Peptides against a protein of PDB entry 4ASU. Designs and how they scored, part 27

Target 1, 270 residues: chain A of PDB entry 4ASU
Amino acid sequence: ATLKDITRRLKSIKNIQKITKSMKMVAAAKYARAERELKPARVYGVGSLALYEKADIKTPEDKKKHLIIGVSSDRGLCGAIHSSVAKQMKSEAANLAAAGKEVKIIGVGDKIRSILHRTHSDQFLVTFKEVGRRPPTFGDASVIALELLNSGYEFDEGSIIFNRFRSVISYKTEEKPIFSLDTISSAESMSIYDDIDADVLRNYQEYSLANIIYYSLKESTTSEQSARMTAMDNASKNASEMIDKLTLTFNRTRQAVITKELIEIISGAA
Target 2, 83 residues: chain B of PDB entry 4ASU
Amino acid sequence: FTFASPTQVFFNSANVRQVDVPTQTGAFGILAAHVPTLQVLRPGLVVVHAEDGTTSKYFVSSGSVTVNADSSVQLLAEEAVTL

## One batch from the design tools (peptide; made by RFdiffusion4, then SolubleMPNN)

Design b1_p10_1_s2 (from b1_p10_1 with A2P T4Q)
Fold by OpenDDE base, seed 1:
Structure b1_p10_1_s2 (fold): chain B 270 residues (1-270), chain C 83 residues (1-83), chain A 10 residues (1-10)
Amino acid sequence: as target 1 above (270 residues)
Amino acid sequence: as target 2 above (83 residues)
Amino acid sequence: PPPQVELFEL
């Protein structure tokens, strides 16, 4: 490679490093906020799941309609965040199909759509975009819940799949159950709850759905920003190493050029 | 007893004597060993009576309250403010 | 293609 080629490559990598460092800082700021906001959201979301866990709500095996909600975002450069959710969705969909279930999918975030469109296009009910530019709000979750309820798909049970935040260096793709109103209403375990009006239960279920979606969005966002920060840090380090290697190559090449020029001068070949 | 909004936690697995909640069917008090129930909140006043006799008041918007068989209570409001 | 919904800040 000529000195000019090496210099051009060095400049390019240095620019990439600047971009990745800047993105790291942005991700770090968003992560710090997301982590703070996740604390109450986790209490709220776990509280919303408590009924289903404590009542041990189960869907009869003869019920065949299953909904999968995958939660991620629109934005890349965050490691395996999107692929992890998509992988879990694919696995779940395949297992359910093998069990003779009908599977429909909701994708929260354009990346889920992008990854699964080719293989699962016919299974999608709805996809959501404009996810991940701003922190998710309860309003966002309510919109998603409303769209699900208005989709006309009468699922029996479902699952919401998202990345749960564990630490700045760790997330885990998890699944939480969602149940239809009919499944909840027909569950024997619900008999212990005294005189629940059908309208009350419907409203409760709608809130619960929005709550769980909100929780999943908050976990996903925190996981994503953390993963992006890590990915950008790794990219910046890799760029630094490449800069060092290319700088050494540049210096060696420059010395060789100088030596060649000196030899040409001494030999009179110039 | 857990009482939270999406953005704030007021009580997390706390022991309380009584919680008065505004529901769509009317306001009622949740006492110790209350029978399991589910209710939907209406905008109104929540009053938490602590075991030490302290009373705290909150205004809540919509939401839900769950009383489970294990006597755990989850009060989840979309919005809540201390009064 | 499935419908796409945009989430807006209110």
Scores: peptide ipSAE 0.308, ipTM 0.921, DockQ to the pose 0.017
Fold by OpenDDE base, seed 5:
Structure b1_p10_1_s2 (fold): chain B 270 residues (1-270), chain C 83 residues (1-83), chain A 10 residues (1-10)
Amino acid sequence: as target 1 above (270 residues)
Amino acid sequence: as target 2 above (83 residues)
Amino acid sequence: PPPQVELFEL
């Protein structure tokens, strides 16, 4: 490589390093906010799931319609955040299909659509975009819940798949159950909750769905920003190492050029 | 007893004496060992009676309340403010 | 293609 080539490459990598450092700082700020907002959101979301856990709500095995909601975002450069969700969605869809279930998919975030479009296009009910530019709100979750309820797909049970935040260096892709109104109302374990008006139960389910979606969005966002921060840090370190290597190569190449020029002068070839 | 909004936690697995909630069918008090029920909140006043006799008041916009067989209660408001 | 919904801030 010529000195010119090395210099050009150095300049390029230095620019990349500047970009990755800037992105790291932005991700760090978003992570700090997301982590703070996740604390109440987790209590709220876990609270909404308490009924299903306490009542041990189960869908009868003869029921065939299953919904998978994958929760992610539109933005890349966050490691395996999107691929982990998509991988689990694929696995779950395959397992359910093998069990003779009908599977439909909702994708929250354009990355889910992008990853699964070729292989699962016929299974998608709806996809959501413009996810991840701003922190998710309960309003966003309500919109998603409403679109699901208005989709006309009468699922028996569902799974919402998202990245649960564990720490700044760790997330886990997990699933939580979603039950239809019919499944909840027909569950034997709900008999102790008798005398509930059907309209009340419908409204309750709508809140429950919005609540779990909101929770999943908050977990996903926190996980994503943390992962992006880590990815950008790693990219910045890799760029730094490459700069150091290329700088050494530059210095060696420069010395070789000077030596060659001196030899040419001494040999009279000039 | 858990009482939260999407953005704020007021009580997290706390022991309380009584919680008065505004439901669509009317306000009712949740006591210890209350029968399991599901309700939807209407805009109104939530009153929490702590074991120490302290009373706290909150305004909620909407949401849900769950009373489980194990006496656990989840009050989940869309919006809530301390009064 | 499945319908795409945009989440906008109200």
Scores: peptide ipSAE 0.325, ipTM 0.939, DockQ to the pose 0.017
Fold by OpenDDE base, seed 3:
Structure b1_p10_1_s2 (fold): chain B 270 residues (1-270), chain C 83 residues (1-83), chain A 10 residues (1-10)
Amino acid sequence: as target 1 above (270 residues)
Amino acid sequence: as target 2 above (83 residues)
Amino acid sequence: PPPQVELFEL
């Protein structure tokens, strides 16, 4: 490489490093907010899931329609955040298909769509974009819930797949169940709740769906920002190492050029 | 008894004497031994009666309330404010 | 292609 080439590359990498450092700081700020907002959201979301756990709601095996909701975002540069969700979605879809189930998919965040488009395009009901620019709100979750309910897909059981936040250095891809109104209303375990008006149950289920989606979005966001901080830190370190290597190469190349020029001068060779 | 909004937790697995909730079907008083039920909240006042006799009032916009067989209660409001 | 919905604050 010429000195010019090395200099150009150095400049480029230094600029990238500046960007990655800036992105790390932005991700850190977003993470700090997301983590604070996750605390109540987790209580809220886990509270919404409590019925399903306590009632041990099970879908009959003869039911065939399954929904998979994958939760991520539109934004890259966050390590394995999107691929982890997509991997679990693929695994779940394959397992369900092998069991003779019909599978439909909802993708929250454009990255899910992008990753699964080639292999699962025909299974998508709806995808959501403009995810990850701002913290998710309950309104966002409600929109997603409404779109699902309005999709006309009469699923029997579903799953929501998202990254659960563990720590600043750890997340885990998790799955939570989603049940249709019909599945809940027909569950034997719900007999203890028999005095429930059908309209009340419908409305309850709508809230439950929105609640679970909201919870998943908050977990996903916190995980994503944390992962982005790590990814940007790693990128910044890698850039630093590359700068050091290129700087050494530059110095060596410069010395070689000088030596060559001196030899040319001494030898009279042009 | 758990009472939370998406953004705030008011009670987390607390023991309370009674919770009065505004439901779409009417006023609903939840006692420790209340039968399992599911309800949807209407905008209104939530009153929490603690075991020590203290009362706390909240305004909620909407949401759900679950009374389980194990006497656990989840009050999940879309929006809630202390009064 | 499946519909794409943009999320905005309500």
Scores: peptide ipSAE 0.354, ipTM 0.938, DockQ to the pose 0.017
Fold by OpenDDE base, seed 2:
Structure b1_p10_1_s2 (fold): chain B 270 residues (1-270), chain C 83 residues (1-83), chain A 10 residues (1-10)
Amino acid sequence: as target 1 above (270 residues)
Amino acid sequence: as target 2 above (83 residues)
Amino acid sequence: PPPQVELFEL
C-alpha cells in the first residue's frame, strides 16, 4: 500500500472511531435512564406475574392455540439483542409445532419482522414498528395489548420472549407466560380464589397482559442500550488498535520509501 | 405487600397490618389472613396501615389487586400518588 | 402481509 493509501485508511478509521465514541455516549445516557425506569417497572411487572407463579396456572394438553410475542426494537448496532429473541422464538415455535400446537406470532419491533418474515410469514398476526426511539410507556404497552385482544385470535396460552437485563455487560433471553381468560378461569388452581366476577376477571387479565408487555419492553430497552454501549465501546477499542497498527505500517513504509530514494541516488538510477 | 405503579414503587414485599382498596365492587380491607381474591381498582383512596400504627394514604386511578393463598398481596395501579 | 402498527407518543 502507498503512503497515500495508508493515510486515507487512517482517516477513515479515525472517523469511524469518532462516530462509535459518540454513539457510545448516547447509548450510555439512554442506558442510565432505562435502568432507572426499569427499577419500578420490574417490581410492577414481576408483581403482575406473581399470580401465575403462585397459582401454578397450567394449560390443558387438549388446547392447541399458542401465541408467541417477541419483544425487541427497530434499531441495530446492539450486538445479539434481536437475533437472540428471534432464535428463541424459532425454537419455541418449532417445539410447539412438534407438540401439535397451532402457533401465531406477534413481533414488537421491526427487527423481529425483518428476521422472521420469510420463514414465518403465515404465522404473524401483527407487527409493531417505531419501537426504540423513545422509552416505552405504559400507554405503548396498552396499545400492544389492545391490538392483540382485537386481533380475534383466541389463543389458549402464550409466551412473551424478551431480553431480561442482568447487568451492564449481561442480558438473558427469557420467556414469560401469557394466559387467556378462558385458561385462567378454567384452571383448577384458581378454585381457591373467592367468588370472582367474570367481568372483574376479564378486566384483570387485560391489565395483566398490558403489565407483562410493559415489563418486557422495559427489560428489552435496558438490555438493548447496555448492549449498544458495549458494542460501541468494543468498536472504538478495535478502531484504536487498528489505528496503532496502521500508524506503525505508515512509519515503516515511509522509512522504506526514503531508503529506496537513497539507494536510487547512490546507484545513479535517479 | 407490594404496591407499585409502572413508574413508582410505594411498598416492596413489606409487612403491613391492613390495606384498604377501592374496587369496582366496593371498597374492602385486606387483612393478614384475607382469603385469596382478585379485584380491579376504581379511582379512589388506598389506605395502608403499617404494623407500627402509621397510616399512609394514596390516590389511585385504576389497576388490580391480588391476594394470594400465601397472604402475599400485589397492588398494581396504573397511576398512583401519595396524599 | 400482516398488519403493521406504529407506536407513537400518546
Scores: peptide ipSAE 0.295, ipTM 0.934, DockQ to the pose 0.017

Design b1_p10_1_s3 (from b1_p10_1 with T4Q)
Fold by OpenDDE base, seed 1:
Structure b1_p10_1_s3 (fold): chain B 270 residues (1-270), chain C 83 residues (1-83), chain A 10 residues (1-10)
Amino acid sequence: as target 1 above (270 residues)
Amino acid sequence: as target 2 above (83 residues)
Amino acid sequence: PAPQVELFEL
């Protein structure tokens, strides 16, 4: 490579390193906020799931309609965050289809849509954009819940798939169940709950849906920002190593050029 | 007893004597060994009576309350503030 | 194609 080629490459990599370093700092700030906001959100979300866990709500196997909600964001450069959710969605959809279930999909975040569009376009009910620019709010979750309810799809059971935050270096893709009002109302285990008005149960279920969506968004956001911070750190380190290598190559090449020019001068071949 | 909003936790698996909640069907008190029930919150006052006799008041918006067979209670408000 | 909904700041 010529000195000019090396210089051009060095400039390009240095620019990339500046960008990745800046993105790391932004991700770090967003992560710190997300982690703080996840603490109450986790208590809130886990509390919302408590009924379904304690009542051991089960959907009869003869029920055919299943909903999958995949939760991620619009923004890339965060490692396997989106692909992990999409992989689990695909696996779940395939398993359900093999069991003779009808599967519909909701994608929260444009990346889910982008990954699954070619293979699962006909199964999407709705997708959501503008996810991940700002921290998710309960209002956002309520909008998603409302759109699901207004979709007219009468699912029997559903799954919400998202990345649960473990630590700055670890997340796990998890699934939580979603049950229809009819499934809850017909569950034998619900008989122990005192005369629950149908309207009360409907409203309760609407809140539960919004609650779990909100929880999933908060887990997803925290996981994403931590993963992005790690990805940008790795990119910055890789760029640094490449800069060092190219700088060494540049120096060696420069010395070789100087030596050649000196020999040409001394030999009179110039 | 767990009492939380999306942004704040007031009680997390705490033992309390009584919780008064504003529901759409009316205000009721949740005592120890209350029968399992589900209710939806209306805007109003929540009063938490701790075992030590301390009383705390909160204003809540919409939400839900769950009383389970194991005597666990989840009070989940969309918005809540200490009074 | 499935509808795409944009989440806006309330």
Scores: peptide ipSAE 0.391, ipTM 0.925, DockQ to the pose 0.017
Fold by OpenDDE base, seed 3:
Structure b1_p10_1_s3 (fold): chain B 270 residues (1-270), chain C 83 residues (1-83), chain A 10 residues (1-10)
Amino acid sequence: as target 1 above (270 residues)
Amino acid sequence: as target 2 above (83 residues)
Amino acid sequence: PAPQVELFEL
């Protein structure tokens, strides 16, 4: 490589490093906010899931329609955040298909759509974009819930797959159940709940769905920002190492050029 | 007893004497060992009666309330404010 | 193709 080539590459990598450092700081700020907002959201979301756990809601095995909601975002540069969700979605879809279930997919975030488009395009009911620019709101979750309910897909059971936040350095892709109104209403365990009006139950289920989606979005966002911060830190370190290596190469190449020029001068004077 | 909104937690697995909730079917009091039920909240006042006799009032916009067989209660409001 | 919905702040 010429000195010019090395210099150009150095400049490029230095610029990338500046960008990655800036992105790290932005991700850190978003992470700090997301973590604060996750605390109440987790109580809220886990509270919404409590019924399903306590009532031991089960879908009969003869029911065949299954929904998978994958929760991620539109934004890259966050390590394995998107691929982990997509991998689990693929695994779940394959397992369900092998069990003779019909599987439909909802993708929250354009990255899920992008990753699964080639293999699962025909299974998508709806995808959501413009996810990740701002913190998710309950309104966003409500929109997603409404779109699901309005999709006309009469699922029996579903799964919401998202990254649960563990720590600044750790997340885990997890699954939570989504039950249809029919599954809840027909569950034997629901018989202990006194005088539940059908309209009340429908409305309750709508809130429950929105609540779980909201919780999943908050977990996903926190995990994503943390992962992005880590990814940008790693990218910045890698850029630093490349800069050091290229700087050494530049210095060696410069010395070689000077030596060559000196030899040419000496040889031309002979 | 758990009482939360998406953005705030008011009670987390607390023991309370009674919770008065505004539901679509009418306001009712949730006592210890209340029968299991599911309800949807209407806009209105939530009153939490603590075991020590203190009362706290909240305004909620909408949401759900769950009373489970184990006497656990989840009051989940879309929006809630202390009064 | 499945519909794409944009999430905006309500």
Scores: peptide ipSAE 0.389, ipTM 0.938, DockQ to the pose 0.018
Fold by OpenDDE base, seed 2:
Structure b1_p10_1_s3 (fold): chain B 270 residues (1-270), chain C 83 residues (1-83), chain A 10 residues (1-10)
Amino acid sequence: as target 1 above (270 residues)
Amino acid sequence: as target 2 above (83 residues)
Amino acid sequence: PAPQVELFEL
């Protein structure tokens, strides 16, 4: 490579490094907010899931309709955030199909749609876009829940798949159950809950669905921003190392050019 | 006893004497060892009676309350404010 | 194609 080529490449990488550093700072600010907002959301969401854990609600094997909700966002440059959710969705869908279940899919975030559309297009009920520009609200979760309920798909059991935040350097793709009203109302373990009005139970389940979706969105957002921050940090470090290597190459190439010119002068070939 | 909104936690696995909740079927008091139940909240007052005799009041918009067999309670309001 | 819903600030 000529000195000109190396200089051009150095300039390009330095510009990329500036961009990645800026993006890291933006991601860090969004992460700090997301983590703060996740604390109450986690208590709220885990509280909503407590019934299902304590009642040990089981779906009868004869029930065949299963819903998978994948939760992610529209935005890239966050490592394996989207692919992890999509991979888990594919695995779950395959396992359910092998068990003779009918599977339908909801994708929260355009990345889920983009990854799975080719292979699972016929299984999608609805997809959501414009996810991840702003922090998710309970209103957003309610809209998603309402669209699911209004889809007309009468699922027996479902799974919501999302990235749970563990730390600034760690997330885990997890699954939480979603149960239909019929599954809950027919569960033997629910018999201990006396005098539950059918309308009350319906409304309760609507809140439960919105609560779980809200929780998943908050976990996903925090995981995503943390992963983006890490990805941009790694990109900035890699750019720095490449700048150092290219700078050494530039210096060596410059010395070689000077040496060549001196030899040409001495040899009279100039 | 857990009491939270999407944005704020008021109680997290706390021991309380009694919680009065406004439900669609009527207001009721949750005592220690209350029978398991599920209810939906209506707009109204939540009153938490601590074991030390302290009483705290809250206004809630909507939500749910769960009383489990293990005496755990989850009060989940869409919106809640301290009074 | 499955419906696509946009989430906006209410």
Scores: peptide ipSAE 0.369, ipTM 0.937, DockQ to the pose 0.017
Fold by OpenDDE base, seed 5:
Structure b1_p10_1_s3 (fold): chain B 270 residues (1-270), chain C 83 residues (1-83), chain A 10 residues (1-10)
Amino acid sequence: as target 1 above (270 residues)
Amino acid sequence: as target 2 above (83 residues)
Amino acid sequence: PAPQVELFEL
């Protein structure tokens, strides 16, 4: 490699390092906010899921319609965040299909659509984009919930798949249940709630759906920002190491060029 | 007793004496050993009566309330403010 | 193709 080639590569890597460092700082700021906002969101979301856990809501085996909601975002450069969700969605869809279930999919975030479009295009009900630029709001969750309810797909049971935040260095892809109004109303375990008006139950279910989606978005966002921060830190470190190696190579090559030129001068060889 | 909005937690697994909630069918008081129920909130006042006799008031916009068989309660408001 | 919905900032 010529000195010119090495210099060009050094410049390129230094520029990449600047970009990755900048992105790390942005991700760190977003992470700090997301982690703070996740605290109340967990209480809220876990509270909404409490009914399903305490009542032990079960879907009868003869029910065939299943919904999968995958929650992620539009933005890359965050390690395995998107692929982890997509992998679990694929696995769940395959297992359900093998069990003779009809499976439909909702993708939250353009990355889910992008990853699954070729293999699962016919199973998508709706996809959402413009996710991850700003922190998710309850309004966003309500829009997603409304689109699901208005899709006309009468699912019996569903699964929402998202990355749950554990720590700045750890997330876990998890699944939480979503139940249709009919499944909730017909569940034997709900008999202790029998005096509930049908309209009340419908409205309750709408809130429950929005609440769970909101919770999943907050978990996903926090996980994503932490993962991006880590990814950008790793990229910056890798760039630094490469700069050091190339700098050594440059110095060595420079000395070799100088030596060659001196020999040419001394030898009189043109 | 858990009372939260998407952005704020007011009570988290707390023991309370009574919670008065505004529902679409009317306001009702949740006491110890209240029968299990699901309700939807209307805009109005939530009043929490703590075991120590402290009373706290909140305004809620909408949401849901769940009373479970184990006497756990989840009050989940879309928006809530302390009064 | 499945519908694509944009989540706009309100």
Scores: peptide ipSAE 0.388, ipTM 0.941, DockQ to the pose 0.017

